# Peptides against a protein of PDB entry 6IDX, part 41

Target 1, 380 residues: chain A of PDB entry 6IDX
Amino acid sequence: KELAKLSADVTFATEFINMDGIIVLTRLVESGTKLLSHYSEMLAFTLTAFLELMDHGIVSWDMVSITFIKQIAGYVSQPMVDVSILQRSLAILESMVLNSQSLYQKIAEEITVGQLISHLQVSNQEIQTYAIALINALFLKAPEDKRQDMANAFAQKHLRSIILNHVIRGNRPIKTEMAHQLYVLQVLTFNLLEERMMTKMDPNDQAQRDIIFELRRIAFDAESDPSNAPGSGTEKRKAMYTKDYKMLGFTNHINPAMDFTQTPPGMLALDNMLYLAKVHQDTYIRIVLENSSREDKHECPFGRSAIELTKMLCEILQVGELPNEGRNDYHPMFFTHDRAFEELFGICIQLLNKTWKEMRATAEDFNKVMQVVREQITRA

## One batch from the design tools (peptide; aimed at target 1 L188)

Design b2_p17_4_s4 (made by RFdiffusion4, then SolubleMPNN; from b2_p17_4, 9 letters changed)
Fold by OpenDDE base, seed 4:
Structure b2_p17_4_s4 (fold): chain B 380 residues (1-380), chain A 17 residues (1-17)
Amino acid sequence: as target 1 above (380 residues)
Amino acid sequence: MKLRRKRQEKAAKEAAK
């Protein structure tokens, strides 16, 4: 107990480290010997002292053994562990993950995000905070291949629903540290959109062009079986498609693929359009047909609007921004749905279409409409 | 807390390189 308190002092820490004190603490954890009277209390103080000593940055985290890591991971993965031990173990794991890639690899083998979810279902906000922080640490240190798996784990309805219901909608005020960890988690989630946001469409990629064709089909040929997609269309069919792409509101109505070559928002805009067309088909068809049937120059160009709105949403949400230590602002909406960005796009494109009508806008007013829509989105 | 946030920010900056 006294050691745990004194370990916060840098002078004491330096002297204690010089006496190989950290090695003694690690061996106490490694032994796992529950035979000592007051083992849980002793262990809790040992873990506190260890963490405080290591926080001075005098000793490398790489000094810890695999046995130590397994013991700490065991305290997080095992049921019925003392809350005081669990809290310190989560904090130690977070620190290990953040400070060492080699420790990250070892910890990622011993602990899954699924095991950490159980620690979110508790009434203790500190435990919840440390669990989210460990998830964030694992996400930050994951290699690109595993980041997608972590992303998929976050996209899991279970993790989101638990965070939403037990953390965000909990019967208690969210502390600043929890708000920060939720912010970090949100930033890391938005960074998954960055790849698509920075992906240029290849105008020669037939599969990507087929998505644009599918958008046309859903809008204008909704009753037609996709199997009847006319093969190599005659010049007359190409002219029909040019008309359809104009009605869809693409800037390049001859080759709509060119509208997606600019990054941001690149392919992310096409993903949003396709999501809207498939998941909210009636809304998509309505928006397109309402504007395609107008001949009064008050048509809202859906394709252009969708691209610029996607870009605007990326700017508002700061997609690709690194998590800042000073921020604690998070959007609860992003925990409500697995495709929350695409759903937000679907809401905002309807808002844009409404605002366009209300303003009686023309193509010349496009930037003014976008400014009004930006203000509406940022005030909501 | 402050040290923890700094470590997270550092890790994020390192992961973006």
Scores: peptide ipSAE 0.419, ipTM 0.925, DockQ to the pose 0.944
OpenDDE base, seeds 1, 2, 3, 5: peptide ipSAE 0.410, 0.408, 0.409, 0.416; ipTM 0.923, 0.922, 0.923, 0.924

Design b2_p17_5 (made by RFdiffusion4)
Pose (drawn by RFdiffusion4):
Structure b2_p17_5 (pose): chain A 370 residues (1-223, 234-380), chain P 17 residues (1-17)
Amino acid sequence: KELAKLSADVTFATEFINMDGIIVLTRLVESGTKLLSHYSEMLAFTLTAFLELMDHGIVSWDMVSITFIKQIAGYVSQPMVDVSILQRSLAILESMVLNSQSLYQKIAEEITVGQLISHLQVSNQEIQTYAIALINALFLKAPEDKRQDMANAFAQKHLRSIILNHVIRGNRPIKTEMAHQLYVLQVLTFNLLEERMMTKMDPNDQAQRDIIFELRRIAFDAETEKRKAMYTKDYKMLGFTNHINPAMDFTQTPPGMLALDNMLYLAKVHQDTYIRIVLENSSREDKHECPFGRSAIELTKMLCEILQVGELPNEGRNDYHPMFFTHDRAFEELFGICIQLLNKTWKEMRATAEDFNKVMQVVREQITRA
Amino acid sequence: SAEELKAHIEEELASQE
């Protein structure tokens, strides 16, 4: 108890650390008996002292043994133990992950997505905060080539709806540190879109060109002389600037292939809305048609700008858009809503092709004022 | 309006819930 008190003082901490005092703590956790059952209070003070000592930055986090790591991960992976032990254990794991790629790798193997998510279902906001913080730390430290798989795994175990039901709509008001973790989670989540945003279409890749053909087919085949007239104009009546080679329009980065993903999502998941938008504007040879392809690409780019896809998380922000915690595919759903808004605004302005940038500005103002 | 658009976005995005 006294050690937990004094360890926050650097003057004391240095003296204790210079006698390998941290090892006394780690050895106790590694091999001490009945710690959770008979000595939980002692164990809580031990973990408090350990974290306080390590927070002085005198020694590397890489000093910790695999045995110590496994024991701490064990306290998190178990059917919940004492709240004080769990809080400190989650905090120790977060610090290990943030401070070492090696520790991240070992910890990622010792804890499951389901175990971490289950700690969000406790009524204690600090436990919830550290759970989300550990999740954020794993995302921050995951290799670029593993982060997407981790997101899918958390999504399949309902991380989003659990946060929505147990944190955002929970009884306890969200305090500043929890709000900060929700902000970081949202930033990391949007940043999963960044690679596709910056990926150019290969116009010479037939498989990618066939995706555009399929997009056109879904809409034009819903319309016979009129259907023939649409196809004779290649992709003009789908609204692409490059009428003959629309794949070239997807070399603009941002938004790149993310725009294609959004269009395909709208066509497949919301086929009626996609067909309505395209057919209202595919036989219009007055200058008043709203060009779908050009509008979708620019809207995708605009949404990426508004939502700050690619921005790094920082210490100064605690903001988040709560509606994105209400749908597994909120970004794509937002695209669909905004493309309908764009078409409505276009018609309200009796807009022509020359008005394209003005309409996009009005849409930007509509979205950002909402 | 801005309030209606906001409510609409929230409703549509909350449809899964």

Design b2_p17_5_s1 (made by RFdiffusion4, then SolubleMPNN; from b2_p17_5, 9 letters changed)
Fold by OpenDDE base, seed 5:
Structure b2_p17_5_s1 (fold): chain B 380 residues (1-380), chain A 17 residues (1-17)
Amino acid sequence: as target 1 above (380 residues)
Amino acid sequence: SAEELAKEIEAYLSKEV
């Protein structure tokens, strides 16, 4: 206990490290000494002293043995462990993951997100915080290939539902530390959109052009009995599509694919439009047809609006940015749905369309409407 | 030495028990 308290002092830490004190503490944990295993308080103080000593940055985390990692991971994986040991073990694993890529690899082999999820189902918010912190550390340090797999595991209705039910909707106020970890988890989750946000549409890719054609089909052909499509020649068909792409509010009516070549938001805007069209078809058709039938110059250009809104949402959510240590602003809505970003887009595009009508906007007012919508979204 | 410190820590830990 006194060692753990003194280990927070840099002078004591330096002297203790010079005496190989950290090596002794690691060996005590590695040995699984019956003494430390029987006296949870003593083990908890040993782990505290180890963490405090390592936090000075005097010793490299890479010195930690695989046996030590296994022992700490063992405490996290045990169903009946002292809360004080569990808390410190989670913190040590987090620090190891954050400070060493080599330790991340070893830890990622010894623990699963499923094991960490069990620690979210407890009433202790401190344990929940450290469990989410370790999940976030693993997610942050994961290579890009594994990050998507982890995201798919996080997109598992299970983790989101547990966080929602046991943390966010818990009977206890959310502390600042937990709010920060929820913020970090959201930022890391939204950073998975960066690839699509930075993907340019290829105007020559037929599959991508077929998505734009599907947007047209859903908007304009869903009510047309297939029997009355006049079989008139290829030129009339091209002219018809150009008119339809104008009614969809694309900037380039001849080749709408060109509107998705700008990054950000690139293909992510097309993904959002397609999601809206397929999942919220009635809302999509309503928005498009209400504006496509207007001849009063007060039409809201859906295609342009969807692109600029997607870009704006990426800016508001800081897609591609690292989590900031001083931020605690999390949005509970993002834990309620698996496609939370696309659902947010679907809400915000309706808000944009409403705001456009209320302002009696024209194409010249576009930037003013977008500014008002930004203020509405950021205040919500 | 690390071994002496280990013994001293073990002895201290054994006394707090």
Scores: peptide ipSAE 0.020, ipTM 0.445, DockQ to the pose 0.008
OpenDDE base, seeds 1, 2, 3, 4: peptide ipSAE 0.012, 0.007, 0.020, 0.008; ipTM 0.438, 0.408, 0.457, 0.419

Design b2_p17_5_s2 (made by RFdiffusion4, then SolubleMPNN; from b2_p17_5, 6 letters changed)
Fold by OpenDDE base, seed 3:
Structure b2_p17_5_s2 (fold): chain B 380 residues (1-380), chain A 17 residues (1-17)
Amino acid sequence: as target 1 above (380 residues)
Amino acid sequence: SAEELRKLIEEELSKEE
């Protein structure tokens, strides 16, 4: 207890480390001594002293043995561990993951996200906070190839559900520390969109062109009797498509692929449009047809609006930025759906169309409408 | 005090070996 208190002092820590005191503490934990296992308070203070000593940055985290990692991971995986030991063990694992890629690899083999989710199903918010902090550390330090797999895994869907039900909808106020960890998790989740946001459409890629064609098909051919497929020549079809792409509100109605060559938002805007068209087909068709039937200058250009809205949402959500330690602003809505960004887009595109109508906007008012919509989204 | 603490910890480790 006295050691744990004194270990917070840098002068004491320096002298203790110079005497190999930290090596002695690690050996105590590694030995799994019956004494420490029987005296949970002594183990908790040992782990506290270890953390406080390591927080001075004098000793590299890479000094930690595999036996030590297994002992700490063991305390996290055991169902009947003292809360004080569990809390410190989660904090040690978090620090190891954050400070060493080699330790991350070893820890990722010893623990599962499923085991950490079990620590979210408790009434203790401090344990929940440390469990989410460790999940966030693992997510942050995961290789890019594994990060997407981790996000798409059943564990992440289950994680969102558990966070929503046991943390956000809990009968207790969310503390600042928990709010920060929820913010971090949200930022890390949105950063998975960065690749698509920075992916330029290749105007020569037929598969990408087929997506734009599918948007046209869903908007205009879903109501057309299949009998009137005009066997008309290639030129009439090209002229028809140009008209349809104009009605869809693309800036380049001759070659809509060119509208997706700018990054951000690149292909992410097309992904949002396709999601809206497939998942919310009635809403998509309504938005397109309401504007396409207007012969007046008050048509809301869907394609242009969807691109600029996607860019705006990426800016508001700070897609591609690292989490900031001073921030704790999380949105509960993002824990309610697996495709929360695309659902947000679907809500915001309807808001944009409504605002456009209310303002009686023309194409010249586009930037003004976008500014009003930005203010509406950021105040919500 | 740190040297005494080290000795105490080493003594406790040596008792468990």
Scores: peptide ipSAE 0.016, ipTM 0.455, DockQ to the pose 0.007
OpenDDE base, seeds 1, 2, 4, 5: peptide ipSAE 0.015, 0.016, 0.016, 0.017; ipTM 0.457, 0.454, 0.457, 0.456; seeds 2, 5 fail the geometry check

Design b2_p17_5_s3 (made by RFdiffusion4, then SolubleMPNN; from b2_p17_5, 8 letters changed)
Fold by OpenDDE base, seed 5:
Structure b2_p17_5_s3 (fold): chain B 380 residues (1-380), chain A 17 residues (1-17)
Amino acid sequence: as target 1 above (380 residues)
Amino acid sequence: SAEELAELIEKELSKEV
C-alpha cells in the first residue's frame, strides 16, 4: 500500500526502478504466488505500484513478459475477480496496448472483445469505463484489416445494445471519464468511413454508374408500369436520363459520376444516397419528386445537397481525425442503430429539404441553407 | 540486489497479512 502510494512520486520511482523494483513486482505477479492470489488487496496494491511506476515512462513497456500479460489477461477473463484487481488489470492492458505495438499483438491473442463485454454488464461504472477504454485501445492500435473485423464485432447489435442498456440508459449519471470513452468509441467507429470518404468515383466504372442509374430508377420508374416504357431509340433514352439526372439535382446532368470524384466525401455520398433510396424509399421518392416537379426555381437539388451534407456530416463527426483527450461529447443515437451514420444522413437530408422550403431558397442560397442546417445539426 | 528487494517486498507483504 505504501509502495503503491510512493510509486506516484518520480524520485521514488527512479530509485525503485534503479533497484530493479519493477522486475520484482512483475515476477511476483508472474509467479501467481499463493500470497497474492489469496490476498486480493495485496495484489491490487502490487498492480497499482506497477502501473504508477510504468506511467513515469522511465521503463519501456516492451520489458513485460508474455507470462505477465497472460496473468493480467487471466484476471480480466476470470468471472469472479476482485473489482480492484480487475480495474487495475484493465488499466495495465490498456497502457500496454497504447504504448507498445508488440504488446498489442500479444494481448489481442489473449483477450477477446466478448470477454470485455462481460465487464460492461456490471453496475460498476469504473469497471465499465476501463473495459471500454481497453476496447478503444485495441481498436485504435488494430491494423486496418483487424480494425474492420473489430468494427463488425462492434456493429454487432450486442455490444451496442449492452452499452446502450447498461451504460447510457443506466440508472446512474454518466461520469466524464465514461463520456470520454464513449466519444472515443464513436470517433474510432466513424473513422471506418474514411476509406469511402476518400474514395473517388471512377466515371468509367460501370458498376458505380449502375448505382446512379438505380437511384434514377427508384425515383422515376417505381410508379411507371413497365408496359408503357416507349421503346424509342437510344438518343431519346440518353436525353431522358440527362433530364432525370437534372431532376435528381446532380451538378453534372450528363455524367453524374463526376459529382462523386471530389474527395471528401467521394463514394460515401453515393453510399448514403443508395441507403436512403433502398431503406427509406418513400422518403427518398418524396424528396426527389417534390423538387423535380417544381418549375419555380425553388427546387432543392437533391444530388448536390446529399454530397455537401455527407461532407458536412464528416466534418461535424471529425471523420479521419484522432480522438481528442479533452472531448466528452458522445451521441446516444449512434448506439441505437447499426447503420447510424446513414440514418443520421437520412434525418439530416429531410431537415435540409425542410429548411430549404422554409427559407424559400434558390440555387444561389445553397451555401446559406447549408450553414443553417449545420447550426441545426450541431445544436441537436 | 533484485533478490534482496524481492525478499524485502515478500517480507513486508508477509507483515501486512
Scores: peptide ipSAE 0.017, ipTM 0.515, DockQ to the pose 0.008
OpenDDE base, seeds 1, 2, 3, 4: peptide ipSAE 0.016, 0.017, 0.017, 0.016; ipTM 0.507, 0.514, 0.508, 0.512

Design b2_p17_5_s4 (made by RFdiffusion4, then SolubleMPNN; from b2_p17_5, 8 letters changed)
Fold by OpenDDE base, seed 4:
Structure b2_p17_5_s4 (fold): chain B 380 residues (1-380), chain A 17 residues (1-17)
Amino acid sequence: as target 1 above (380 residues)
Amino acid sequence: SAEELAKLIEEHLSKEV
């Protein structure tokens, strides 16, 4: 206990480390000494002293053995562990993951996100916070392939549901530390959009062109079986498509694929448009047809608006930026749906379309409408 | 030495029991 308290002092820590004191603490944990295993308080203070000593940054985290990692991971994976030991063990694992890629690899083999989710189903907000912090650390330090797998896994859906039900909708006020970890998780989740945001459309890729054609089909041919493409000559079809792409509000009516060559938002805008068209088909058709039937120059250009809105949402959500230690602003709505970004886009595109009508905007007012919509989204 | 410190820690832990 006194060692744990003194270990917070950098002068004491330096002297104690110079006496190989930290090596002794690690060996005590590694040995699983009957003394520490029988006295949870002594183990909790040993782990506290270890963490406080390491937090001075004097010793590399790579000094720890695989046996030490397995012991700490064991305390997190065991259902019947003392809360004090569990808390320190989660914090130690977080620090290991954050400070060493070698330790991350070893820890990621010993612990699953599923095991950490069990620690979110408790009434102790401190345990919940440290469990999310460790999940965030694992997510942050994961290779891109593993990070995408973690995000797409049933674990992420379950994690979101558990966070929503046991943390956000809990009967307890959310502390600043938990709010920060929820913010971090939100940022890391949105950073998965970065690849698509930075992916340029290839105007020569037929599969990508077929998505734009599908947007046209859903908007204008909703009742027509794909078999009944009217047998008019290829040129009349191209001219018809140019008109339809104008009605869809693309900037390049001849080759809408060119509108998706700008990064950001690249292909992410097309993904959002396709999601809206498939999942919220009635809303999509309504927005497109309402603007396509106007002859008064008050048409809201859906395609251009969708691209610029996607870019704006990426800017507001800081997609591709690392989480900031000073921030704790999280949006509960992002924990309510698996495709929360696309759902947010679907809400915001309706807001944009409404705002455009209310302002009686023309194409010249586009930037003013976007500014008003930005202010509406950022104040919500 | 680390061994002397280990012994001192063990002796201290054994006295708190």
Scores: peptide ipSAE 0.021, ipTM 0.442, DockQ to the pose 0.007
OpenDDE base, seeds 1, 2, 3, 5: peptide ipSAE 0.013, 0.015, 0.017, 0.017; ipTM 0.452, 0.458, 0.492, 0.492

Design b2_p17_6 (made by RFdiffusion4)
Pose (drawn by RFdiffusion4):
Structure b2_p17_6 (pose): chain A 370 residues (1-223, 234-380), chain P 17 residues (1-17)
Amino acid sequence: KELAKLSADVTFATEFINMDGIIVLTRLVESGTKLLSHYSEMLAFTLTAFLELMDHGIVSWDMVSITFIKQIAGYVSQPMVDVSILQRSLAILESMVLNSQSLYQKIAEEITVGQLISHLQVSNQEIQTYAIALINALFLKAPEDKRQDMANAFAQKHLRSIILNHVIRGNRPIKTEMAHQLYVLQVLTFNLLEERMMTKMDPNDQAQRDIIFELRRIAFDAETEKRKAMYTKDYKMLGFTNHINPAMDFTQTPPGMLALDNMLYLAKVHQDTYIRIVLENSSREDKHECPFGRSAIELTKMLCEILQVGELPNEGRNDYHPMFFTHDRAFEELFGICIQLLNKTWKEMRATAEDFNKVMQVVREQITRA
Amino acid sequence: SPSVTVEPVKNKKSWEF
């Protein structure tokens, strides 16, 4: 108890660390008997002292043994133990992950997505905060080529709806540190879109060109002489600036292939809305048609800008858009809603092709005021 | 027996890469 008190003082901590005092603590955790049942109070003070001593930055986090790591992960992976032990255990794992790629790899193997998510279902906001913090730390440290698989795994176990039901709509008001972790989680989540945003279409890749052909087919085949007239104009009546080679329009980065993903999502998941928008504007040979392809690409880019896809998380922000915690595919759903808004605003302005940038500005103002 | 080697480091936080 006294050690937990004094370890926050750097003057004391240095003296204790210089006698391998941290090893006394790690050895106790690694091999001490009945720690959770008979000595939980002692164990809580031990973990408090350990974290206070390590927070002085005198020694590397890489000093910790695999045995110590496994024991701490064990306290998190178990059907919940004492709240004080769990809080400190989650905090120790977060610090290990943030401070070492090697520790991240070992910890990622010792804890499951389901175990971490289950700790969000406790009524204690600090436990919830550290659980989200550990999840954020795993995402921050995951190799670029593994982060997407981790996101899918957390999604399949309902991380989003658990956060919505147990944190955002929970009884306890969200305090500043929890709000910060939600902000960081949202930033990391939006940043999963960044690679596709910056990926150019290969116009010479037939498989990619066939995606655009499919998009056009879904809409034009819902319309016969009128259908023929649409196809004779290649992709003009689908609204692409490059009428004959729309794949070139997807070489603009941002938004790149993310725009294509959004269009395909709208066509497949919301086929009626996609068909309505395209057919209202595919036989219009007055200058008043709203060009779908051009509008979708620019809207995708605009949404990426508004939502700050690609921005790094920082210390100073605690903001988040709560509606993104209400749908597994909220970004794509937002695209669909905004493309309908864009078409409504276009018609309200009796807009022509020359008005394209003006309409996009009004849409930007509508979205950002909402 | 394990021992501690002094190797001062800055600790990272939940927003830092």

Design b2_p17_6_s1 (made by RFdiffusion4, then SolubleMPNN; from b2_p17_6, 12 letters changed)
Fold by OpenDDE base, seed 2:
Formats: C-alpha cells, structure tokens, sequence
Structure b2_p17_6_s1 (fold): chain B 380 residues (1-380), chain A 17 residues (1-17)
C-alpha cells in the first residue's frame, strides 16, 4: 500500500528502480496465484506499484518476462477475478501493447477480443473503460491484415452490440474517460476506409466501369418501357449512356470513371453510391429522377454531390488521422449498424438534396450548398 | 499534424483502496 502511493513520486521511483525494486515486483507476480490468492489486496498494490513505476518511463516495457505476461493475461481471462486485480491487469496490458510491438505480439496470442467483451457486460464503468482501452490498443498496434480481420469478425458486430447496450444505453452518465475510449474506437474504425478513400478508379478497368453502369441501370432501366429494342447501333447506345450519366449528375458525363480518379475520396464515393442504390433503392431512384426531370436549372447533380459529400464526410470524421488526446466526441449511430459510414452517407445525401431545394440552388451555388450542409452535419 | 501518442488510461483512486 505505501509502496503503491510512493511509486507515483518520480524521486522515489528513480531510487526504487535503481535498487532493482521493479524486478522484485515482477518476480512476485511471476511466482504464481496460490500464495497471492490469499493476498488479493497485496497483489492489487503490487500491480499498482508496478504500473506507477513504469509510467515514469525510466524502464523499458520489454524487460517483462513471458511468465509475467501470462500471469497478467491470466487475471484478465479467469472468471471471478477480484475487480481491483482485473482493473490493474487491463491497464498493464494496455500499457504493454502501446509501448512495445514485441509485447503486443505476445499479448495478442494470449488474449482474444471475445474475452475482453465479457468485461464490457459488467456494471463497473471503470472495468468497461479499461477493457475498451485494451481493445483500442490491440486495434491500433495490429498489423494491417489483423486489423481487417478484427474489423470483419463476428467479434466486431458483437462488440458494437455490447458497447451499445451495456455502455452507451446504460442507465448511467458516460464519464469523460469512457467517452474518449469510444471516440478512439470510432476513429480507428473509420481509418479502415482510408484504403478505399485513396484508391483511384482505373478508367480502363471494365469491372469498375460495370459498377457505374449498374448505377445507371438501377436509376433508369427499372422504369424504361421494354419497347426500346436493343437493335440501335453502338453509337446511339453510347449517346444514350452519355445522356443518362448527365442525368445522374456526373461532372464527366462522357466518361464518369474520370470523376473517381481524384483522391480523396476515390473509390469510396463509388462504394457509397452503389450501397445507396442497392440497399436504399427507392431513396436513390427518387433523388436521381427528381433532379433528372428538372428543366429549371435547379437540378442537384447526384454524382458530383455524392463525390463531394463523401470527401466532406472523410474530412469531418478525420479519416486517416490518429486519435487525439482530449477528444470525447463519439456518435452512437456508428454502433447501431455494420455499414454505418454508408448509412451516414445515405442520410447526408438526402439532407444535401433537401438543402439544395430549400436554397433554390443552381450549379453556381454548389459550394454554398456544401458549406451549409457541412454546418448542418457538424451541429447534429 | 503531430501524431498524438495514445496514452494509457491512468489508474484513479489508488488512495481509496
């Protein structure tokens, strides 16, 4: 107890570390559970003193043994562990993952996200916060391949559901520390969009061109009377598609693929458009046809709007940026759906189309509409 | 932008045990 209090002082910590005191604390943890099980308080103070000593940055985290890591991981994986030991064990593992890539690898072999989800189902917000903090550390330090697997796993759907039901919708105020960890998790999740945001469309890739053609098909062929026989020559067919791509509101209505060559938002804009067209087909068709039938120069160009909105959403969400200290702004909606970014896009494109009408905008007002929409999104 | 290093969650209430 006294050691744990004194370990927060840098002068005491320096002297104690110079006496190999930290090695003694690690050996106490390594010596195993049975002798210390009768001394849960002593173990909790040992772990506190260890963490406070390590927080001074005098000793490398790489000094810890694999036996120490296994003991700490054991306290997180065992059912019915003392809450005080569990809390300190989660904090130690977080610190290990954040400070050492070698320790990350060892910890990622001993602990699963599924085991950490069990610590989110408790009524203790401190335990929930440390469990999310460790998940965030593991996510941040994961190699790209493992980040994608972690994002796609059943664990991610379950994790979102558990966070939503046991943390966000809990009968208690969210503390600043928990709000920060939810913000961090959200930023790390949105950073998975960076690859698509930075992927340029190849105008010569037929498979990518077929997606643009599918957007045209969904908008226009569903209402087209079958009387337009497929027998009009290749030139009439090209001229028809140029008209359709103009009605879709692409900037390059001759070759819409060129609109997706700029990064950001690259292919991510096309992914959002295709998601809207397939999942929210009635909304997509309504937005496209309502503007394609206008002769009054008040048409909202869907294709251009979708691209610039996708870019704006990436800027608002800071896609590709690391989490910042002191930010606590998290959006509960991102825990409600698997495709939350594409759903946000679908809401915001409707808001844009509404705002365009309310402003009686023309193509010259495009940037003014986008600025008003940005202010609306950032205030909601 | 300075890459802000994510700091570990600090233990609160060491005194209340």
Amino acid sequence: as target 1 above (380 residues)
Amino acid sequence: MMKVEIKPVKLKGVTDL
Scores: peptide ipSAE 0.039, ipTM 0.688, DockQ to the pose 0.038
OpenDDE base, seeds 1, 3, 4, 5: peptide ipSAE 0.037, 0.037, 0.037, 0.036; ipTM 0.694, 0.696, 0.695, 0.694

Design b2_p17_6_s2 (made by RFdiffusion4, then SolubleMPNN; from b2_p17_6, 12 letters changed)
Fold by OpenDDE base, seed 1:
Structure b2_p17_6_s2 (fold): chain B 380 residues (1-380), chain A 17 residues (1-17)
Amino acid sequence: as target 1 above (380 residues)
Amino acid sequence: SMKVVIQPVELKGTTDL
């Protein structure tokens, strides 16, 4: 206990480390000997002293043995561990993952996200916070290939449901530390959209062009049998599609693929539009037809609006950025849907369309409408 | 004159600080 308190002092820490004191603490953990009547209390203070000593940055985290890592991981994976040991073990593992890529690899082999989810199913918000912090650390330090696999895993879908039910909808106010970890998890998950956000559309890729054609089909041919395969479109049919792409509000209504060549938001805007058109078809058709039927200069350009809104949402959600320590703002909707970004887009595009109408905007007012919509989304 | 319209959208969880 006194050692744990004194270990927070940099002068004491330096002298204790110079006396090989940290090696003694690691060996106590490595021994795993439950033979002492007060082993749990002694271990909790040993882990506290170890963490406080390491937080001075005097000793590299790479000094820890595989045996030490396995013991700490064992305290997190074992059922019925003491709460005080569990808290310190989660914090040590978080620090190990954050400070060493070599330790990340070893910890990722010893601990599953499924084991950490069990620590969210408790009434102790401090345990929940440390468990999410370790999940966030593992997700942050994962290689790009493994991050996508982790996000697609049933464990991550289950994680969102557990966070929603046991943290967000819990009977206790969310503390600042938990709010920060929820923000971090949101940022790290939305960063998986960066690839699509930075993917340019190829105007020569027929498969990508067929998606734009499908957007037109859903909007204007909803009553027409899909049997009209895009055969060699006569000039009259090409002229019809140019009119339809103008009514869809693309900037380049001759070749809408050109509107998706700018990154950000690249192909991510097309993914959002296609999701809206397929999952919320009635909403999509309504938005398009309400603007396409206007003979006045007050039509909201859906295609342009969808692209600029996707870009704005990427900026608001900090897609491609690292999480900031001072931020605690999170979207509860992120935990309610697997496709939370596309659902957010679907809400915000309706808000944009409504705001455009209420402002009686024209194409010249576009940037002012986008500014008002940004303010509405950020004040929410 | 363009009318500025601000509508509340519950998108974010506010933590009571």
Scores: peptide ipSAE 0.000, ipTM 0.347, DockQ to the pose 0.011
OpenDDE base, seeds 2, 3, 4, 5: peptide ipSAE 0.000, 0.000, 0.000, 0.000; ipTM 0.342, 0.345, 0.367, 0.335

